# Peptides against a protein of PDB entry 3OGK: the designs that were tried, part 129

Target 1, 307 residues: chain A of PDB entry 3OGK
Amino acid sequence: ATPDRLSRRFPNLRSLKLKGKPRAAMFNLIPENWGGYVTPWVTEISNNLRQLKSVHFRRMIVSDLDLDRLAKARADDLETLKLDKCSGFTTDGLLSIVTHCRKIKTLLMEESSFSEKDGKWLHELAQHNTSLEVLNFYMTEFAKISPKDLETIARNCRSLVSVKVGDFEILELVGFFKAAANLEEFCGGSLNEDIGMPEKYMNLVFPRKLCRLGLSYMGPNEMPILFPFAAQIRKLDLLYALLETEDHCTLIQKCPNLEVLETRNVIGDRGLEVLAQYCKQLKRLRIERGADEQGMEDEEGLVSQRG

## One batch from the design tools (peptide; made by RFdiffusion4, then SolubleMPNN)

Design b1_p20_6_s3 (from b1_p20_6, 8 letters changed)
Fold by OpenDDE base, seed 4:
Structure b1_p20_6_s3 (fold): chain B 307 residues (1-307), chain A 20 residues (1-20)
Amino acid sequence: as target 1 above (307 residues)
Amino acid sequence: LRPAGQRAKRLEKLYAKIAE
């Protein structure tokens, strides 16, 4: 499909999703001729798709100029922008988006690779947006953004229901969680073990409606913080948790309403048995294979054909 | 795992933590 044909056929298009080719190499090594640039599409959006409110780019090259053009063209009409596994932009592009699209409801950069210049984009979003419902920069690398801005967003955006972040120290997000009264989904953060303070996370208060969760680096010592609301958990991301097979069994047993589970093969056949026994509403299961297999002598630590 | 992906990087970080 070409941009011009799209606009001619669907001049009143409200939602657009473009998928680039799977990348075999590093994001910075994408061939120039692979056809994964959003530029021609952004041009078409700017000129001819005046009702477009939702844009989803997946595995595409997106420049700051592309984002700037898109932002100015759609302005407050843009409700959804998803940069899904994209690359080629910097935080300046994000700044342009949040500056011009002040009524954006969904902003996603999940698994995108970009150059981080500063944290201004999140600050600008915090200062002016009151419409945000979904914020997702899960599996990204931001080092210059402030958790305080995230808290401000939660305070100002009362419809905020889903937030996925990178490696914020969870304790720095206490204010965020308190402010995000309607939050249903949270993924990311960073739980950091402290031998001197083994219970440093025990007083962490989560939003009352939280039911989709993925805490990064959560170990067995931190896992009990979920127990008070485990029965209401519907989705659980344990891909980046530090849980062994028995820990999985313990947690899963407490989540009878679990519908979606993502984890590593460390769950083992035993964990799968427990899952089958206690989670009768399970709809999706993802098991990632990884380095957990390296050096493990315990056969139960692996998902076999029996499980 | 694609070594260039953000997911891969995060997994690498995870594995580093596991190794500690």
Scores: peptide ipSAE 0.364, ipTM 0.853, DockQ to the pose 0.560
Fold by OpenDDE base, seed 3:
Structure b1_p20_6_s3 (fold): chain B 307 residues (1-307), chain A 20 residues (1-20)
Amino acid sequence: as target 1 above (307 residues)
Amino acid sequence: LRPAGQRAKRLEKLYAKIAE
């Protein structure tokens, strides 16, 4: 489909999702005429899709200029922007989005590659947005953003229900968790083991409604922080957890209402057996193969291909 | 060389921590 054809056929379009070239293609190798650039679509949105409130770009090349044009064209009418596995922009583009789209509800940059100039975009979002429901920069590498801005967002955005972040130290997010009273989903952060302080994270207080969770680098010593609310957990992302097979078994047994599990092959056949036994509501299972298969993993850490 | 996907980078970080 071409942008102009879309707008003529659907002038009142409210939601648009565009998919670029598959992962096998490097973004920088996509020809301009291949449809990998969002530019022609942004132009069409600006001119002819005046009711568009939701935009999802997946594996597209997005420039700061594209984001700026989109931001100014849709302004407070833009409710959702998902830059899903996109590239080509900097934090200046993000700044433009949050500056002009002050009523944005969903902002996603998950797995996007960008140049980070500063943390102003998150600060601006914190200062002006009260509508945010979903913030997702999971699997990104922001180093210049402030946990305090995230806390401010939580305080000001009463409908905030899902937040996925990069490698924030979890203890720096204590204020965020306290403020995010309606938060249902959290992924990311960083748990950093301290041999001299094994109880470092035991006093963490999570939002009462939290039921979808993925804490990065969570090991067996930190895992007990989930036990008080494990029964209400419906989704676990253990892909980046430091849990062995037995740890998986321990945690899974405490999550009888688990619906979605994402983990690595370290779960093993034993973990899958435990999962089948205790998690009767399971709907989705994602198992990633990791380099840990060949490491110091327990023999049980391998999922057999027999099934 | 294809830039490692963000997932790959995250996994590399994970494996580094496992090796600690």
Scores: peptide ipSAE 0.355, ipTM 0.852, DockQ to the pose 0.481
Fold by OpenDDE base, seed 5:
Structure b1_p20_6_s3 (fold): chain B 307 residues (1-307), chain A 20 residues (1-20)
Amino acid sequence: as target 1 above (307 residues)
Amino acid sequence: LRPAGQRAKRLEKLYAKIAE
């Protein structure tokens, strides 16, 4: 489809999802002429799609100028922006979005590649937004944003239910978790082992409604922090956890209501057996093959085709 | 593992931690 055809056929379009062609290569290796630029679509949105409130770009090239034009065109009518596996923009583009779209409910940059200039975009979001429900910059590389701004967002956005972040030290998010009373989903962060303080995470308090979780770099020493609410966990992302086969078995047994599990092949056939035994509500299972396959001490840590 | 974008970078960080 072309932008002009879309607007002519659907002038009252409220939701638009554009998918670029899948590329196996890194974002920086995407050919310039592959046709994945959002520019013509943003132009059409600005001119002819006045009812559009939700925009999802997947695997597209998005410039700061594109974001600025989109932001100004839709302003507070924009409720959802998802930059899903996109590239070509900087944090200046994000700043424009949050500056002009102050009633945005969903902001996603998951797995996008961008140039980080500063943390102003998150600060601006924290200072002016009270509508945010979903914030997702999972698997991104932000180094200049402040966990305090995330806390402010949690305090001001009463409907905030899902937050996925990069490598924030979890202890820096204590205030965030306290403020995020309605949070149901959290992914990311960083658990960092400290030989001098092995129990430094033991007193972490999570939001009461938390049921979808993926803590990065969680090891067996940190895993017990989940036990008090393991029975209410419905989705668990262990892809970036530091758990071995037996650790998986231990945790899975405590999550009888688990519906979605994402992990690495370290779960092994043993872990899958335990999963089948204890998690009768499981709907989706993702097993990623990891480099840790070569370092597996136990042959049971390999997932085989059984059945 | 299919090396794709930011996922690859995050996995690299993970494997670095595993190697510690």
Scores: peptide ipSAE 0.360, ipTM 0.854, DockQ to the pose 0.594
Fold by OpenDDE base, seed 2:
Structure b1_p20_6_s3 (fold): chain B 307 residues (1-307), chain A 20 residues (1-20)
Amino acid sequence: as target 1 above (307 residues)
Amino acid sequence: LRPAGQRAKRLEKLYAKIAE
């Protein structure tokens, strides 16, 4: 389909999702300029799609100019922007979006690759937005943003229900968790083991409604922080956890209401057996095959056809 | 086969931590 055909057929379009061609290097390093350009689509949106409130670009090349044009064209009418596995932009483009689209509810950059100039975009979002419901920059490499801005967002956006972040130290997010009273989903952060302080995370307080979570680098020493609310957990992302097979079994047994599990093959046949025994409401299971196969000599950590 | 892009980078970080 061409952009011009879309606007002629659907002038009142409210939601648009564009998918770039699967990257030939899906399993290799992605070249910087791989994918389709959004430019002709942004032009069409700006000129002819005046009711568009939701935009989802997946595996597309997006420039700062594209984001700036989109931001100015849609302004406060833009409710959702998802840059899903996109590339080609910098934080200047993000700044333009949050500056002009002050009523945005969903902002996603998950798995996108970009050039980071500063943390101004998150600061601007914190200073002016009160509408945000979903913020997702999971699996990104932001290094210049402040956890204090995230806390401010939580304080000001009372409808904030889902937040996924990069490698913030979890202890720096204490204020965020206290402010995010309606948060249901959290993914990311960084749990950093300290041999000298094994209990450093034990007093961490999570939002009361939290039921979907994926804490990065969580090991067996940190896992007990979930036990007080494990019964209300419905989704677990353990893809980036540091849990062995036995740890999986321990945690799964405490989550009888689990509906979605994402993990690695380290769960093993034993973990799958425990999952089947204790998690009768499970709807979706994702097992990622990773380098664990190269490092785990233990047969228990392998998923066979029995599981 | 390792996932491409940002997932690969995050997995690399994970494996580095496993190796610690």
Scores: peptide ipSAE 0.351, ipTM 0.851, DockQ to the pose 0.727

Design b1_p20_6_s4 (from b1_p20_6, 9 letters changed)
Fold by OpenDDE base, seed 4:
Structure b1_p20_6_s4 (fold): chain B 307 residues (1-307), chain A 20 residues (1-20)
Amino acid sequence: as target 1 above (307 residues)
Amino acid sequence: LEPAGERAKRLKKLDELLAK
């Protein structure tokens, strides 16, 4: 599909999702004119798609100029921007988005690669946005953003329900969790084992409505922090947890309302048995192989409950 | 070197942590 054909056919388009080629193909094989660049689409959006509220780019090359043009073209009409596994931009592009799109509700850059110049984009978002519902920069490398800005966002955005972050120390997010009263989903952070302070996370208070969770580097010593609300957990992301098979079994048994589980093969057959026994509402199971097992395709096994 | 996606980096980090 070409951008011009899209606008002619659908001038009132409200939502656009574009998918580029897999990353391996993007770095080695994308000619300058290949459909991997969002530029022609952004041009079309700017000129002809005046009702567009939601933009989702997946595995696309996105420049700062593209983001700036998009931001200025859609301004407060832009409700959703998802830069899913995109590359080619810097934090200046993000700054432009949050500066001009002050009513953005969903901002995602999950697994995107970018050059980080500063943390101004998150600061600007914190200072001016009150509409944010979903913030997702999971599996990104931000070193210059402030947890305080995240807290400010939580305080100002009362409809904030889902936040996924990079490797913030979880203790730095205490203020964020306290402020994020309506938060239902949290992924990311970093739990760091401290032999000298084994209970440093035990007093961590999570938002009361939290039911979708994925804490990075959570080990068996930290896992008990979930137990008080494990019964309300509906989704767990354990891909980056430091849990063994037995730990999985322990946690799963405490999550009878679990609907979605993402984990690694460490769950084992035993963990799967426990899962089947205790999690009768399970709808989706994703098991990934560890980094060393360069094995085949992610078979998304739909566990159909044979009723 | 294919820029190992952030996911691959995290998995590698995880493996390193598990090997300690």
Scores: peptide ipSAE 0.295, ipTM 0.838, DockQ to the pose 0.397; fails the geometry check
Fold by OpenDDE base, seed 1:
Structure b1_p20_6_s4 (fold): chain B 307 residues (1-307), chain A 20 residues (1-20)
Amino acid sequence: as target 1 above (307 residues)
Amino acid sequence: LEPAGERAKRLKKLDELLAK
């Protein structure tokens, strides 16, 4: 489809999802001039798609200028922006989005690559937004944003239910977790083992409604922090956990209400047996291959079980 | 860096952390 054809056929379009690179090309050297630029689409959105409130770009090239144009064109009518595995922008583009789209409910940059200039975008979001429901910059590298701004967002956005972040030290998010009373999903952070202080995370207080979780670099020593609410867990992302097969078995056994599991092949046949035995509500299983294996492929299984 | 490459990079880091 072309942008002009889309607007002519659907002038009242509310939601748009564009996909750039096909899945098969994810790891291939494809020239950048493959037509994956959002620019012509942003132009069309700005001119002709006046009811558009949700935009999802997947594997597209997005410039700061594109984001600025989109932000100004949709302003407070923009409720959802997902920059999913995109590239080409900086935090200046993000700043434009949050400055002009003050009623945005979903902001996603998951697995996007960008140049970080400063943390102003998150600060601006914290200062002006009260509508945010989903914030997701999982699998990104922000070094200049403040956990305090995340806490402010949690305090001001009472409908905030899902937050996925980069490699923030989890202890820096204590204030955030206390403020995020309605949070159901959290992914990211960083747990850092300290041999001299093995229990440094034991006093972490998670939001009471938390049921979808993925903590990065969680090892067997940190894993017990989940045990008090393990029965509440519905979705677990262990892709970046430092758990061996037996650790998986231990944790899975404590999660009888697990519906979605994402992990690596380290789970093994033993882990799958335990999963089948204890997780009768499992709906989706995603197993990734480790980096040591040639050809990272995702294996997804659907399980039709009722719990 | 392509986003797919970023994921691979993180998995590699994980493997390094797991390495003895």
Scores: peptide ipSAE 0.293, ipTM 0.843, DockQ to the pose 0.403
Fold by OpenDDE base, seed 5:
Structure b1_p20_6_s4 (fold): chain B 307 residues (1-307), chain A 20 residues (1-20)
Amino acid sequence: as target 1 above (307 residues)
Amino acid sequence: LEPAGERAKRLKKLDELLAK
């Protein structure tokens, strides 16, 4: 579909999702004729889609100018912005979005590639937003944002239910977790093993409603921090956990209400057997191939492709 | 798996995903 055809057919459109064409290399320079730029769509949104509340761009090129135009055109009417695997923008574009769209409920930048100039966008969001429900910059690299701003967001946004972040040291998020009383989902962070302080994470207090979780770099020594609430866990993201087959078995046995599991092939046939035995409510299983395939293929670590 | 080694692997994987 072309932007012009869409607005003519659906002038009252409230939600738009655009997918870029498959690229041989993600975030490489796309030829202009591939239609990977959001610019013509943002122009159409600004001029003709005056009721649009939700925008989702997937694998598209998005400039700061595009974000600025979108922000000013939709302002407080914009409730959802998802920049899913997008590229071409900087944190200046994000700053424009949060400055002008003060009632935004969902802000996603998961797996997007961008240039980080400063942490002002998160600070601005913390100072002015009280509507946020979902914040997701999972699988991104922000080095200039402050965990204190995330804590402020949690304090001010009472409907905040899902937060996915990059590699924050998890101990810097203690204040955030304390403030985020209604949080149901958390992904990201960074657990760092400290031989001198093996129990440094044992006093970590999670939000009481937390049931969807993915902690990055969680090893078997840190895994016990989940045991007090493992029975309420419904979704686990173990893709970036440092768990072996036996560790998977240990954790899975403690999660009888698990509905969604994402992990690597390290779970093995043994882990799958344990999963089938203890997790009767399982709805979705995602197994990715990882670098662990290069290790000794012990029969217990290989998931048999049962066709 | 040493945490530092796995972190490096994750970051490399992320870079590869972003580069593809």
Scores: peptide ipSAE 0.150, ipTM 0.689, DockQ to the pose 0.092; fails the geometry check
Fold by OpenDDE base, seed 2:
Structure b1_p20_6_s4 (fold): chain B 307 residues (1-307), chain A 20 residues (1-20)
Amino acid sequence: as target 1 above (307 residues)
Amino acid sequence: LEPAGERAKRLKKLDELLAK
């Protein structure tokens, strides 16, 4: 479909999702002439789709100019922007979005590749937004943003229910978790093992409604921090956890209300048996092949067709 | 299919952590 045909057929469109072509493993390997630019679509949105409030770009090239044009065209009418696995923009483009779209509810840039100039975009969002419900920059590399801005967002956005972040040290997010009283989902962060201080995370207080969780680099020493509320957990993302088969079994046994599990092959047939025994409400199971397949010497750590 | 660039980086980091 072409942008012009879309607007002619659906001038009152409120939600648009565009999928680009599959990308190479590395964004830097994409030729400049690959196509998949959002530019013609942004032009069409700006000119002819005046009721559009939700935009989802997946695997597309997005420039700062595209984001600026979109931001100015839709302004406070834009409620959802998802830059899903996109590339070509900088944090200046994000700054334009949060500056002009003051009532945005969902902002996603999960797995997007961009140039980071500064942390102003998150600061601007923190200073002016009170509508945010979903913030997701999971699997991104922001080094210049402040956890204090995330705390401010939590304090000001009372409808904030889902936050996914990069590799923030979890202890830097203590203030955020205290402020995010209605948070139901959290993914990302970084749990860093400290042999000299094994209990450094034991006093971490999570939001009371938290039920969807994926802590990056969580090992067996940190896992007990989940036990007080494990019974209320409905979704676990263990893809980037440092848990072995036995650790999976221990955690799964404590999560009888688990509905969604995402993990690696390390769960093994044993973990699947435990899952079947204790998690009767399971709706979705995703098992990905990890790079650790080469290190799995134990047959129990491999998922077979018997499970 | 190789995981997307960021996933690949994260998996590599995970492998490095598991090797320690």
Scores: peptide ipSAE 0.281, ipTM 0.834, DockQ to the pose 0.529

Design b1_p20_7_s1 (from b1_p20_7, 12 letters changed)
Fold by OpenDDE base, seed 3:
Structure b1_p20_7_s1 (fold): chain B 307 residues (1-307), chain A 20 residues (1-20)
Amino acid sequence: as target 1 above (307 residues)
Amino acid sequence: REERRRFLDEERRRRQTAVA
């Protein structure tokens, strides 16, 4: 469909999802003129889709100008923006979004590639937004944003239920967790082992409603921090955890209410057996072939057709 | 652990590069 045809057919459209290049484009199997730019769509949104409140761009090229135009056109009517695996923008584009869209509820840039100029976008969001429900910059590289701004967001946004972040030291997020009283989902952060301080993370206090979790670099020494509330865990993202097969078994046994598991081949057939035994409510299972499986051949960490 | 962390970091980088 073309943008123009869409607006003519659906002038009252509230939600739009655009998908760009498939993974095949990574292998140069898709021509360059694939129409992966959001520009013509943003133009159409700005001119003709006046009720649009949710925009999801997946694998699209998005410029700062596109974001600025979208922000100004939709302003406080924009409730959801998802830049899912997008590229072409900088933090200036994000700044424009949060500056003009003061009532945004969902802001996602998971796995997007961008140029980071500063941390102003998160600061602006912290200073002015009280509507945010979902913030997701998981698997991104922000180095100039402040965990204090994240804490401010948690304090001001009472409906904040899901936050996925990059590589913040988890201890820097203590204030955030304390403020995020209604948080149900957290992914990301960075757990850093300290041999001299084995209990470094043992005193972490998580939000009481937390039930969807993925802590980056969580190893077997840090895993026990989950045990007090493991029974309430419904979703685990272990894609970036440093758990071996046995560690998976240990954790899974403590999560009888697990509904969604995302992990790597390291879970192995044994882990899958344990999963089947203890997690009777499991609805979704994602097993990725991780980079570690290429370098570390562990026979136990292989998922066969038996699992 | 550090070796595994490097692999995971590489995986993250790979994903970011693939999008760029």
Scores: peptide ipSAE 0.172, ipTM 0.831, DockQ to the pose 0.548
Fold by OpenDDE base, seed 4:
Structure b1_p20_7_s1 (fold): chain B 307 residues (1-307), chain A 20 residues (1-20)
Amino acid sequence: as target 1 above (307 residues)
Amino acid sequence: REERRRFLDEERRRRQTAVA
């Protein structure tokens, strides 16, 4: 469809999801300019989609100018913005969004590629937003944002239920977790092994309602921090965990209410057997072939036709 | 663990570059 056709057909549209490039484009099989720019859509949104409150761009090229235009056009009417695997913008564009859309409830830039200029966007969000429910910059590389701003967001946004972040040291998020009383989902962070302090994470206190979790770089030494609330875990993202097959078995066995599991091939047939045995509520299973498992020949560490 | 972390980092990086 074209922007014009969309507006003519649905002038009262409240939610828009646009998909740009297919997966093949990630491997340069499809030119970047193949219907991938959001610009014409943003123009149409600005002019003709005055009731639009939710925008989801997936695999599209988004410039700072596009974001600025969108922000100003929708302002506080914009409740959801998802930049899902998008590229072409900088943190200036994000700053524009959070500056003008002060009632935004969902802000996502998961797996987006961008140029980071500063951490002002998160600071601005922290200073002025009280509506945020979902914040997701999972699998991004922000180096200039402050965990204190995240804590402030948690304190001010009482409806905050899902937060996915990049590579924050998990101990820097202690204040965030304490403030995020209603948080149900957390993904990301960084667990860093310290041989001199093997239990440095053991005293982490998670939000009481936390049931969807994915801690990056979680190894077997850190895994026990989940055990006190493992029974309430409904979703696990282990894609970036440092768990071997045995570790998977250990953790899965402690999560009888698990509904969604995302992990790598390292779970193996053994892990899948354990999963089947202990997780009777499982609804979705995602298994990726991670870089660390691609060369493995260990049958236990690989998902085969048995699994 | 360090090696595995490196692999995971590379995978993450690959994903990021794929959207660029």
Scores: peptide ipSAE 0.104, ipTM 0.795, DockQ to the pose 0.617
Fold by OpenDDE base, seed 1:
Structure b1_p20_7_s1 (fold): chain B 307 residues (1-307), chain A 20 residues (1-20)
Amino acid sequence: as target 1 above (307 residues)
Amino acid sequence: REERRRFLDEERRRRQTAVA
């Protein structure tokens, strides 16, 4: 499909999802004739798709100019922007989006690669948005954004239900969690071991409705912070948890309502057996090969065809 | 734990570089 053909057929299109070719399949080669640039689509959106409120770019090249054009063209009519595994933009592009699209409900840049200039985009979002429902910059590296702005967003956006972040120290998000009263999903953050303060996370208070969770670097010492509400957990992202096979077993048996599990091979056949035994509502299971397999001496940390 | 963290960081980096 071409942009012009799409607009001619569907001038009243409200939602658009574009998928670029997997870059990994081409060894990160981007041919010139590859339809991976969003520019022609943004042009078409700006000119001819005046009812478009949801845009999802997956594995596309997105420039700041593209984002600026999109932002100005759709303004407060833009409710959803997903930059899913995209590249080519900076935080200036994000700033343009949040400046002009003040009623945006979903902003996603999960696994996108970008140049970070400043944290103004998150600050602007915090200052002006009250509509946000989903904020997702999971598996990104922001160093210049403020947890205080995230707290402000939580306070002002009463419909905020899903937040996925990068490597914020979890203790810096205490204010955010207190403010995010309707939060159902949280992924990311950073749990850091402190030998001098082994229980520094034990008093962490999560939002009452939290049921989808993925805490980065959660080890067995931090895992007990989930136990008070483990029975209400429906989704676990353990891809970046520091749990061994037995830790998986311990946690899984406490989550009888688990519907979605994402983890690494470290769960092992034993973990899968425990999962089958205790999680009868499981709908989706994702097991990835982890980089930590090279350091694992325990054979139980492998998923075989038996499991 | 530190070793595992490094491995996970590498895994994250691998995913991100696949996008760039």
Scores: peptide ipSAE 0.169, ipTM 0.826, DockQ to the pose 0.549; fails the geometry check
Fold by OpenDDE base, seed 5:
Structure b1_p20_7_s1 (fold): chain B 307 residues (1-307), chain A 20 residues (1-20)
Amino acid sequence: as target 1 above (307 residues)
Amino acid sequence: REERRRFLDEERRRRQTAVA
C-alpha cells in the first residue's frame, strides 16, 4: 500500500501501523534499499489523515523533521506514538512530539536507535503531560534524562499503568515507584550488586498494583524483593535477569498466577517442570539463548509457546 | 555473574546497532 491510496480509501483512519525492516534485517539479510522512510507517510498523515490518533512505526527510518511534522499535524489529537525499533531521529524529535502532543497517552521508543542530545523531552513531558498511560523506552540508552522527571510524570499522570525504562539505577527510582500508585507494569532499571551492601535493595517499595515486571540484572540476592507480591505477578521478563536454574525454580513456584514468562535457556528442564507444576495459568513462554551460547540477535527467542 | 552481565550488555548493544 502507498500513503495516498490509504488516505483516499480511509480518510477517517484513526490508527496506523507501518512495518519497515523485517526481523531478518537484524541479521543483515535485508539490503539497505528496502525503503523504510516514514516521510511520505507523515506527509500524507499531515495532509489527509486528520482523524489519526495512533501511529506505530516499526523498524522504520524516522527523522526529527518527520517527528516535528507529525507532532504539529496531529497535536493534541495524537494519543499514541510508537517508535518501535526505529532509527534516524534524535531527542529533538522526541521533544517536538511531547511539546506539541500534550495529551499523548502512549509514547514508545523501545529498542530504537537515536542520538541523545539532552533530556529536555522527558522534562517537557513531565512539566505538561497529565494523560500518559504508557511510557516505554526499554532497551534504549539515555544518559541525560532525570529520574526526577520520571517521578514527576508518575505524580501527574494518574492513569500511568506501564513504564519501561533503560538503565536507571533502581534506587534512583524510589520516588518514582512511590508516586506511581497505579503502575501495573515496570521493566528495566539496573540492579547493581554491592558485595559490601548485599541488602541494598531489600527495602525497595513497589507500587501496590505491580503485576508485570522485568528488572534488569536482578540476581538471587535481589530476587527476594519480589517475594512479598510474587503471588500477584502475572508477567515476568527475566531475559536480563541474572538468575540460575535454581533461582528460577525458587521464583516461579512463588508466582502461581504467572501468565507470561520470558527467560533464557538457563531455566532448564527443571525450571520448566517447576513452571508446569506451579503456574497453571501460563499463557506464553519465551526462551532465549543464554550466555553460555553464542548470542545472536534473536528477538523471537529459541522457543516460544503461546496458550 | 559478571560474564552473564557482559553477555546481556553485548546483546543489547548488538540489537541497537542492527536497528541503526
Scores: peptide ipSAE 0.380, ipTM 0.891, DockQ to the pose 0.514

